# Designs tried in a protein design run: peptides against a protein of PDB entry 2AZE. Part 213

Target 1, 148 residues: chain A of PDB entry 2AZE
Amino acid sequence: AQECQNLEVERQRRLERIKQKQSQLQELILQQIAFKNLVQRNRHAEQQASRPPPPNSVIHLPFIIVNTSKKTVIDCSISNDKFEYLFNFDNTFEIHDDIEVLKRMGMACGLESGSCSAEDLKMARSLVPKALEPYVTEMAQGTVGGVF
Target 2, 101 residues: chain B of PDB entry 2AZE
Amino acid sequence: GRLEGLTQDLRQLQESEQQLDHLMNICTTQLRLLSEDTDSQRLAYVTCQDLRSIADPAEQMVMVIKAPPETQLQAVDSSENFQISLKSKQGPIDVFLCPEE

## One batch from the design tools (peptide; made by RFdiffusion4, then SolubleMPNN)

Design b1_p29_4_s2 (from b1_p29_4, 15 letters changed)
Fold by OpenDDE base, seed 3:
Structure b1_p29_4_s2 (fold): chain B 148 residues (1-148), chain C 101 residues (1-101), chain A 29 residues (1-29)
Amino acid sequence: as target 1 above (148 residues)
Amino acid sequence: as target 2 above (101 residues)
Amino acid sequence: SKFFISQSILEKIKKQEEEEKRKEEEEEE
């Protein structure tokens, strides 16, 4: 009886670990899709324009975005060497990393929310190695982890 | 019996975890390859239009922060304190404002 | 120290877009 109980505890531990890894894998997949899709988009755009964008006309990854109401008062202090910044706001703000920005841009094809059209899913599948395609399909269907 | 069943379940879970690890390794490899590819990095950019799709500069102030790797970011968003602190140890931090339309 | 805002890449982008738009409009006239 005690042995069975110990194994059940271990089973639950492993299930939780698997769940965590599934989440991590999904994020990695989304990152891969988003990055590759972004690159593809920009490559196509540059080809259409027959030239790369002028220097300093684009923002390269990595970056973060901070947004707040235009009515928000912002005070900022920085060190002389620009190594340290301090922003004080009088109201709430939002911070978004570059990955989140890409997701909101649709670079992850709506896979992050399970809102993939047929075309979106096709695009998503095309941007991952073959071994990951089944998992992408499961993500789109919301059936990840169904076997556990 | 129950013991045998649990043992089998654990073995199956181990195999499942190994499969996940394998897939994760594939993903990390792909991301690494992207990071090492100069052409891909050159094309890894967004435009002002892209940022406007995230937060409309007409209604929101949009600030872009370019910070060196391992920059420390501390954010406090509470009823009494709204603050962002940035500290870099590898170089200067650049801040840009998204202009209004 | 005073708040320093680097020459905004976004501002540059906007300026470029506006210039391109202006050129397109001028070409259409």
Scores: peptide ipSAE 0.029, ipTM 0.821, DockQ to the pose 0.015; fails the geometry check
Fold by OpenDDE base, seed 2:
Structure b1_p29_4_s2 (fold): chain B 148 residues (1-148), chain C 101 residues (1-101), chain A 29 residues (1-29)
Amino acid sequence: as target 1 above (148 residues)
Amino acid sequence: as target 2 above (101 residues)
Amino acid sequence: SKFFISQSILEKIKKQEEEEKRKEEEEEE
């Protein structure tokens, strides 16, 4: 009886660990898709324009975004070497990392929300190694980890 | 019996975890390749138009922060304090604003 | 002090970026 109890505890531990790894893998896949899709988009755009965009017209990854109401008063303290910043806001703000930005741009093909069209799914699959394609499909269907 | 069943389950879970680890390794490898590819990094950018899809500069101030790796970020977003603190150890922090159209 | 406090720095940045953008757009036409 005690042995069974111990194994049940271990079983639960492993299940939780697997669940965590699944989440991590999904995030990594989304990142990969988003990055590759972004690069592909920009490559195509530059080819069409026959030139790269002006240097100051784009923001390269990595970055973070902070947004707040235009009415928000922001006090900024900056060190002379620009190594340290302190922003004080008089109202709420939002912070988004670059990956989140890419997701909202649709670079992850809606896979992050399970809102993939057939074409979106096709694109997503094309942006990952073959070994990951089945998992991408499962993500789109919401069936990841169904065997557990 | 119960013991045998649990033992079997644990073995199956172990195999599943190993498969996940394998897939994760593949994925992380791909990400590393992207990070090491100069051309990909050159093309890894967003435009102001992209940022407007997140938050319209006409309504929201959109600030872009480019900080070196391992930069410390502390954010407080409470009713009494709204603050972002950035501390870089590897270089200067750059701040950009997405202009309105 | 180590820090310089500016309530207008963001506006300055915005202005500079807008100016640069205008110049670039003019050059592209």
Scores: peptide ipSAE 0.031, ipTM 0.832, DockQ to the pose 0.018
Fold by OpenDDE base, seed 5:
Structure b1_p29_4_s2 (fold): chain B 148 residues (1-148), chain C 101 residues (1-101), chain A 29 residues (1-29)
Amino acid sequence: as target 1 above (148 residues)
Amino acid sequence: as target 2 above (101 residues)
Amino acid sequence: SKFFISQSILEKIKKQEEEEKRKEEEEEE
């Protein structure tokens, strides 16, 4: 009885670990799709324009975005070596990492919310190795976790 | 019996976890390949138009922060305090403003 | 040891970015 109880505890431990890893894998897949899709988009755009964009017109990854109302007053303190920044706002702000930005741009093909069209799913599948395609399909269908 | 059943379940879970780890390794490998490819990194950018889709500069001030890896970010967003603190260990932090339309 | 950037300076930077973008767009036309 005690041995069975110990194994049941271990079972629950493993299930939770698997659940956590599933979440991590989904995020990794989304990152891969988003990055590759972004690169593909930009490559195509540059080919059509027959030139790269002006250097100051684009922001390369990695980055973060901070946005607030235009009416928000911001005080900024910067160290002499620019290693430290302190921003004080008089109102609320939002922070977005580059991955979130890419998702909102649709670079993850709506896979992050399970809102993929047939075309979106096709694109998503084309941007991952063959071994990951079934998992992408499961993500699109919202059936992740059925195998584990 | 119960013991055998639980043992079998644990073995199956172990196999499932190994499969999961394998898929994760594939993903991390792909991401590393992207990071090592100079052309891919050159093309890994967003435009002001992209950023406007997130926050319209006509209504919002949009600040872009480029910081070295391992940079510490502390943010407080409450009715009593609105603050962002950045501390880099590996180099200078650059801040850019997205122009309005 | 630290520089303080006022709101007015930030606005100037923003305006400069806008002007730069405008010039770049005009050059591409």
Scores: peptide ipSAE 0.083, ipTM 0.833, DockQ to the pose 0.017; fails the geometry check
Fold by OpenDDE base, seed 4:
Structure b1_p29_4_s2 (fold): chain B 148 residues (1-148), chain C 101 residues (1-101), chain A 29 residues (1-29)
Amino acid sequence: as target 1 above (148 residues)
Amino acid sequence: as target 2 above (101 residues)
Amino acid sequence: SKFFISQSILEKIKKQEEEEKRKEEEEEE
């Protein structure tokens, strides 16, 4: 009885660890897909235009975005060396990292939200190594962890 | 029996975890390769149009912050205080505004 | 470290970025 109890505790511990790793893996996959898809999109666009975009027209990763209403009053304090910034707002703001931006742009093919069409899934699969394709499929179907 | 079943489950979980570790290693390797590829980094950008899909500059002020690695970001968003603090230790922080037009 | 200016700097940055972008676009056309 005690032996079984010990094994059950261990089982639960492992399940939790696996769950955490699954989450981490999913995020890594999404990052990879989003990044590669972005690069592919831009490469295609530049090929069509036969030139790169103007330098000041694009923002390279990494970055973060802060947005707020145009009516929001913002006070900004910057150190002389630009190492420190302090922003004060009189209303709410939003912060987005570059990965979130890419996801919202659809660069992760909707895989992050389970809104992955057949075409989206095809794209997603094409952007990962072969070994990851089955997992991408499971993510799209919402069946990740079904065997656990 | 119960003991046998649990033992089998643990073995299966161990195998599953090893598979996950393997897949994670593949992912991290891919991401590293992307970070090391100059052409990929050159093409790793978003446009103002892309940013408008997140927040339209016609309605929202959109600020882009490029900060060196390990930059500290602290944000407070409450009814009484709305503040963002940035502190870099590895270089200057650059701030850009997305143009409306 | 001394800390400097508010919304006015951001507005200046915005205008400068827009102007630079416009000039570059015109030069590349």
Scores: peptide ipSAE 0.051, ipTM 0.831, DockQ to the pose 0.018

Design b1_p29_4_s3 (from b1_p29_4, 18 letters changed)
Fold by OpenDDE base, seed 4:
Structure b1_p29_4_s3 (fold): chain B 148 residues (1-148), chain C 101 residues (1-101), chain A 29 residues (1-29)
Amino acid sequence: as target 1 above (148 residues)
Amino acid sequence: as target 2 above (101 residues)
Amino acid sequence: SKFFISESILKKIKELEEKKKKEELEKLE
């Protein structure tokens, strides 16, 4: 009885750990897909234009986005060495990392929300190593961890 | 019995975790390789048009922050205080605005 | 369209740069 109880506790512990790792893996996969898809898109675009984008027309990763109403008053303080910034707003703001931006751009092929078309899924699969393709499929189907 | 079943479950879970670890290693390796690829990094960019998927510069101010790795970000968003604090340890921080279309 | 630094931030940066230059010059004097 006690032995079974101990094993049950361990089972639950492992299940939780696996769940956490699944989440981490999914995020890593999304990052990989989004990044590769972005690179691919831009490569194609540059080839079509036969030139790179104009200077200062693009922002390279990594970056952070902050947006707020145009009516929001922003006060900015900067240290002498530019190592420290302080922004004060008189209204709410939003912060987004580059990964989130890529997701909203569709670079993750809708995999993040389970909104993958057949074409989206095909693209997603093509952007990961073969070993990850089954997991991408599971993500698209929403069946990740279903056997646990 | 129950004991045997639990033991078997634990073995299966161990195998599953090992598989996950393996897949994660593959992912991290791929991401590292991408970060080390000069051509990929050159092509890893977004435009102002792309940023409209987050917020339209016609309606909202869109600020882009280029900060070195391990930069600390502190944000307060309440009716009493709206603040963002950035502290870099590895270099200067650059800030840009996305122009209105 | 090209990204740009807002006038407010640019002004702040310029002020900092000028301050640095002044301090550096003063150190050389």
Scores: peptide ipSAE 0.360, ipTM 0.872, DockQ to the pose 0.023
Fold by OpenDDE base, seed 3:
Structure b1_p29_4_s3 (fold): chain B 148 residues (1-148), chain C 101 residues (1-101), chain A 29 residues (1-29)
Amino acid sequence: as target 1 above (148 residues)
Amino acid sequence: as target 2 above (101 residues)
Amino acid sequence: SKFFISESILKKIKELEEKKKKEELEKLE
């Protein structure tokens, strides 16, 4: 009947929305873990050194990374107020946001790829509120999305 | 029947979505707390060593871009042209290089 | 170990500043 068909359409819509929210939640969890892990690492490092890092030796979030071959020729144009930059390259380049950098640094404990050791998982769990721990475990096991 | 089954499924999906929303709110709250904590923000940094682990300056030029929020970034990476355009609305953009070790 | 602004970019900034000065001077003439 038409009524059942309408509900089927709604069911599919809700399933898709849930799927999207699951992805968003996973990203938020990874960001939280990465940020907290970074902060803890740096706090410990500064305590060990008994001083903060030297000025200009660190880059605070947020930032963007661009990398290319050292052989790549780069031309740069800048507006009068430094509000606009234009870079022209003669070869391919890569752009990474700070979150991706943190992930590649291992700050997300390998959770982003489901490559967590027991120690990694322990660290990840310790960096989230208790309510999120089960979800972190599911992410590590690759079992997120069982609702479908 | 089919109608009753579908109705029940929709209710269950609604509950699942509400649970997700709750967890997302927890995450968002935690991130906001981090942003509001001065000490945490002070410690939210990476070093040259960190960036070298991502792209070795011995092989790659590593450029760091510090731009105000809501800065527009346009990138073209094709055989026709390789270009990055940055447009800030809230202040000047700073660009740094990661030195070789 | 320390980040620094690219020399090439610094050069562009200087050129930009000089251009602005020139334009201001021409405006006053």
Scores: peptide ipSAE 0.286, ipTM 0.868, DockQ to the pose 0.024
Fold by OpenDDE base, seed 2:
Parts: structure tokens; sequence; C-alpha cells
Structure b1_p29_4_s3 (fold): chain B 148 residues (1-148), chain C 101 residues (1-101), chain A 29 residues (1-29)
């Protein structure tokens, strides 16, 4: 029936929307874990050193990373107010945002790739509110989607 | 029947979406708390060692860009053009290099 | 290890600053 067909279309639309929201939620969880883990790590490090890191030895978030071969020639144009930059490379480059950097550092405990050890999972759970712990577990197990 | 089944499915999906929205709200709240906590922001940093784990400065030039919020980034990475364009609206952009050692 | 501003970028910044100064002086003339 036409009515059933309409509802099936709506059903599919909602399923896709939920899927997108699940992806967004997972990313938010990863960001939260990564940030909190980073802060925790650095707090501990500073406590052990009994001092903050030396000036210019660290980069605070937010930031982006650009890497390219040492052989790559880079031309840089800068506006007078430094509000605009133009970089021209003679070869390929990579761009990484701070979140990706944190993930690669392991700050998200491998949750982003489902590569969580028991210890990693424990850490991840400890860095989120109780309400999010079940979802973190599902992410680690690759069982996200039980809401359907 | 089929109609009743689909109707029920839609109701269930609505409930599921509401649950997701709730969880997302919790997450965004937590992130805001982090952004508003001065001590957390002070401790939200990476080191040269951290960046070396991403791209070895011995082999790669590692450039760090500090840009204000809402900065626009456009990148072209093709055989014909390799370009990064940055446009800030809130302040100057700073660029740093990660040392090799 | 400490981060540092690229020498090439620093040079560019200095050039821009000098350009600004020159332009400002020219405006006063």
Amino acid sequence: as target 1 above (148 residues)
Amino acid sequence: as target 2 above (101 residues)
Amino acid sequence: SKFFISESILKKIKELEEKKKKEELEKLE
C-alpha cells in the first residue's frame, strides 16, 4: 500500500539520521576521552617534575599540524595583519587536526579503532560520565547499534 | 499487520533517537566544562615528543599552526597544485616548527 | 626540545613590518 511505502521511506530516513548521530556521538566521546586523558597525563607529568613545562616546549590546543617531506619547498605568503596565510608546496603534504593527533597519541585509548585492551577500556570508562559508559563499552566491542 | 508494524518501528526509532540526543547533550556539556576550566586548558597541550610520534621531524617537516577559532582552512593537494590557505577572522595566526631534536 | 617560529616565516614577518613602517611614513609625507 502507498501508506506503507511512505512509512518505509520515513523509516529509512530515520535510520540514516540515527546512524549519523551515532557517528557524531562516537566522535564526541572520543574527543572527551582524549582531552581528559591528555590533561590527566600532563597534570601528572607536571606534578612529577614539580614544575610546568618550559616555555615554547609545548603547544596548547587548538592547533593543526602540517607535515611534508624535508625536501618539500614551501613558499609562504602572509598578510600584513597575519590574518591570512598562503602556503605553496612543490609536493604533497598532510594535515592533521589536534584531535587526530591526540588519537594517534593513544589519548583516546584505542577506542577509535576498536583496539582497546582491558586497561585501555578501563581508562576510557573512567573518563566519561556514568551515562556514557555503556556506550563506550559498545564502541570498544564494536556492538554499537543496539538501539534498533 | 504491516502498517501497524511500521508504525511501531517508527515509534521505537523516535525513542532511540531521543536517547542518542540525550547522550550527545551529556557529551557536549562535558566538552564545554573542559573548555571553561582554566586549569584544564592550561594542561591541554602536546609536546615535541608527542608530535614526533605522529611525524618524525628527521624525515618530515612538522609545522604547527595556531589559529583563532573560526579560521578557514582550504587545502589543495593534487599533482597540479599543493596549497594551504588560512583565513582568520578573530586574530593573527602563529606558525611554529617542531625541532628535529 | 622547544618549538620555534620558522626562520623563513620570521623573515617574512619582519619584511611585512618594515613595509608597514615605510607605508606609514609615506602617508605622513
Scores: peptide ipSAE 0.077, ipTM 0.847, DockQ to the pose 0.023
Fold by OpenDDE base, seed 1:
Structure b1_p29_4_s3 (fold): chain B 148 residues (1-148), chain C 101 residues (1-101), chain A 29 residues (1-29)
Amino acid sequence: as target 1 above (148 residues)
Amino acid sequence: as target 2 above (101 residues)
Amino acid sequence: SKFFISESILKKIKELEEKKKKEELEKLE
């Protein structure tokens, strides 16, 4: 009886670990799709323009963005070596990392929000190795983890 | 009996986890290949237009922060305190603004 | 469109650079 209880605890532990790994895998897939899609977009754009973008017109990854109302008053303190920054706001702000920005740009093809059209899904599949295509399909359908 | 059933379930879960690990390894390998490819990194950028699609500078101030790896970010967003603190140990931090026009 | 550093931040950076320069000169005296 005690042995069975111990195995049941272990079973639950493994199920939880698998669930966590599924979440991590989905995030990794989204990052891969977003990065490759971004690179592909920019390559095509530069080919069409027959030149790279003008200096200081682009921001390379990695980065983060902070946005707030234009009416927000911001005070900034900077250390002598520019290693430390302190921003004080008089109102609320938002912070977004580069991955979140790419998702909102549609670089992950809407796969992250379940808004993946047939064309979006085709694009997403084309940006991952063959072994990952079934998982991408499951993500689009919301059926991840259905079979273990 | 019950013990045998649980033992079998655990073995099946182990196999499922191994499959996930394999897929994760494929993903991390692809990401490493992207990070090691100079041309890909050159093309891994966003424009002002991209950021306007996230937050229009006509309505929102958009600040971009580029910091070295392992930079610490602490944020407080409450009714009495709105603050962002950045601490880098590997180099200077650069801050940019997205223009309205 | 081009990204830029705000005038307020640029001013702060300039002040820091001048401060460092002054401190370095004082060390030579």
Scores: peptide ipSAE 0.364, ipTM 0.874, DockQ to the pose 0.023

Design b1_p29_4_s4 (from b1_p29_4, 15 letters changed)
Fold by OpenDDE base, seed 2:
Structure b1_p29_4_s4 (fold): chain B 148 residues (1-148), chain C 101 residues (1-101), chain A 29 residues (1-29)
Amino acid sequence: as target 1 above (148 residues)
Amino acid sequence: as target 2 above (101 residues)
Amino acid sequence: SKFYISESIKKKIEELKKEEEKRKEELEE
């Protein structure tokens, strides 16, 4: 009886660990797809324009975005070497990392929400190694880890 | 019996975890390759139009922060304190604003 | 203090904003 109890505890531990790894893998896949899709988009755009974008017209990864109401008063303090910044707001703000930005741009093909069209899914599959394609399909269907 | 069933379940879970680890390794390898590819990094950018799709500069102030790796970020967003603190140890931090339409 | 109160930084950021806007306008012509 005690042995069974111990194994049940271990079973639950492993299930939770697997669940965590599944989440991590999904995030990594989304990052990969989003990044590759972004690069592909920009490559195509530059080819069409026959030139790179003008300087200072684009922001390269990595970055973070902070947005707040235009009415928000922001006080900024900066060190002389620009190594340290302090922003004080008088109202709420939002922070978004670059990956989240890419997702909201649709670079992850809606896979993050399981809202992939057939075309989106096709694109997503094309941006990952063959070994990951089945998992991408499962993500789109919401069937990841169904055997657990 | 119960013991045999649990033992079998654990074995199956172990195999499943190993498969996940394998897939994760593949994925992390791909991401690393992308990070090391100069051409990919050159093309890894967003435009102001892209950022407007996240937050319209007509209504929201959109600030872009480019900080070196391992920069420390502290954010407080409470009713009495709204603050962002950045501390870089590898280089200067750059701040940009996305212009309105 | 090692920190400078960013009235000057705000100006610089606004300047950059204006420059970007100018570039945008030029590209749209």
Scores: peptide ipSAE 0.085, ipTM 0.839, DockQ to the pose 0.018
Fold by OpenDDE base, seed 5:
Structure b1_p29_4_s4 (fold): chain B 148 residues (1-148), chain C 101 residues (1-101), chain A 29 residues (1-29)
Amino acid sequence: as target 1 above (148 residues)
Amino acid sequence: as target 2 above (101 residues)
Amino acid sequence: SKFYISESIKKKIEELKKEEEKRKEELEE
């Protein structure tokens, strides 16, 4: 009885660990798709324009975005070596990392919300190795966790 | 019996976890390949138009922060305090503003 | 650590403002 109880505890522990890893894997897949899709988009755009974008017109990854109302007063302080920044706002602000930005741009093909069209799903599948395609399909269908 | 059933379940879970680990390794490998490819990194950028889709500069101030890896970010967003603190350990931090449309 | 006013940010703001004004002028021509 005690041995069975110990194994049941271990079972629950492993299930939780698997759940966590599933979440991590999904995020990694989304990152991969988003990055590759972004690169592909930009490559195509540059080919069409026959030139790279003008300097200072683009922001390369990695980055974060901070946005607030244009009416918000911001006090910015910087250390002498630019290693430290302090921003004080008089109103609320939002912070977004580059991955979130890419997702909102649609670079993850709506896979992050399980809202993929057939075309979006096709694109998503094309941007991952063959071994990951079944998992991408499961993500699109919202059936992740069925195999594991 | 119950013991045998539980042991079998644990073995199956172990196999499932190993499969997950394998898939995760594939993903991390792909991401590393992207990071090592100079052309891919050159093309890994967003435009002001992209950022406008997130926050319209006509209504919002959009600030882009480029910081080295492992930079510490502290943010407080409350009625009494609105603050962002950045501390880099590996180099200077750069700040950019998206022009208004 | 002692903090100072970010001259780089100030400069960038001014540059963007000038560029926006220039763009506005060009659209009127």
Scores: peptide ipSAE 0.073, ipTM 0.845, DockQ to the pose 0.016
Fold by OpenDDE base, seed 1:
Structure b1_p29_4_s4 (fold): chain B 148 residues (1-148), chain C 101 residues (1-101), chain A 29 residues (1-29)
Amino acid sequence: as target 1 above (148 residues)
Amino acid sequence: as target 2 above (101 residues)
Amino acid sequence: SKFYISESIKKKIEELKKEEEKRKEELEE
């Protein structure tokens, strides 16, 4: 009885670990798709323009975004060497990392929210290695984890 | 019996986890290849137009922060305090504002 | 460490706010 109980505890532990790894894998897939899609978009855009974007007109990854109302008063203090920044706001703000920005830009093809059209799914599949294509399909269908 | 059944379940879960690990390794490899490709990194950028689609500068102020790796970010967003603190140990932090035009 | 007020950032923020206000006024005219 005790032996069975121990194995049941271990089973639950492994199931939880698998669930966590599934989430991590999905995030990695989305990140890969977003990055490759972004690069592809920009490459095409530069080819069409026959030049790279003007200096200081683009922001390279990695970065974070902070946005707040234009009515918000912001006090910014910077150390002499620019190693430290302190921002004080008089109202709420939002922070977004670059991956989240890419997702909102549609670079992950809507796969992250289950809003993946047939064309989006085709694009998403084309941006991952063959071994990951079935998993991308399952993500789009919301059937990830069916094997477990 | 029950013991044999549980043992078999654990073996199946182990195989499933190994499959996940394999897929994760493929993903991390692809991401590493992207990070090592100079041309890809050169093309890994967003424009002001992209940022406007996230938060319209007509309504929101959009600030971009470029910080070195391992930079510490502390944020407080409460009725009593609205603050962001950045502390870098590897280099200077750059802050940009997205223009409306 | 000692902090300094970033006048350049404040100035830019103020300019952006002024531009928005100007645009609103122009749209209302």
Scores: peptide ipSAE 0.063, ipTM 0.842, DockQ to the pose 0.016
Fold by OpenDDE base, seed 4:
Structure b1_p29_4_s4 (fold): chain B 148 residues (1-148), chain C 101 residues (1-101), chain A 29 residues (1-29)
Amino acid sequence: as target 1 above (148 residues)
Amino acid sequence: as target 2 above (101 residues)
Amino acid sequence: SKFYISESIKKKIEELKKEEEKRKEELEE
């Protein structure tokens, strides 16, 4: 019946929207975990050292990194006010935002790839509000959206 | 019947979406709180050692770019052109190099 | 805005490359 068809269309629309929101939520969770874990790590490190890190030894968020082979020749042009930069490379390069860097550092506890040990999962859970813990568990198990 | 089943599914999906919205609100709130916390921002940093874990300066040159919000980044990575263009509207861009040491 | 060549960055990049290459060679000896 036409009514059933209409509802099926609506169902599909909602499923897609939910899927998108799930992706967004997962990213937000990962960002939160990574950030808090980074802060926690650094706090602990500074406590152990009994001092902050030396100036110019650290880079604060936000940032991006660009890496390329050491053999790559780079030409850089900068505007007078430093508002504009132009980099020319003679070979391929990679760009990573700070979030990606944190993930690769393991700050997201491997949750981004579903590679969480028991300890990783425990850490991840500890870095989110209680309401998010079940979702973190589902992410680790790869069962997010299983009921949809 | 089929109609009843679909109706039930839609109700369940609506509930699920509302739950997601709630969780997202919690997340965004947490992130906002982190951004507003001075101590957290002070501790939100990476070291050269951290960056080496991503791209070892022994093999890779690592450049760090700190740009103001809403900075435009355009990158071309092709066989004929390898270019990164940055344009800030809110302040100067800073570039750092990470030594291996 | 007008662009200028960042000689300081170029120099730094070159210095870093040379330094790291030197260290690598020393470690391989």
Scores: peptide ipSAE 0.081, ipTM 0.842, DockQ to the pose 0.017

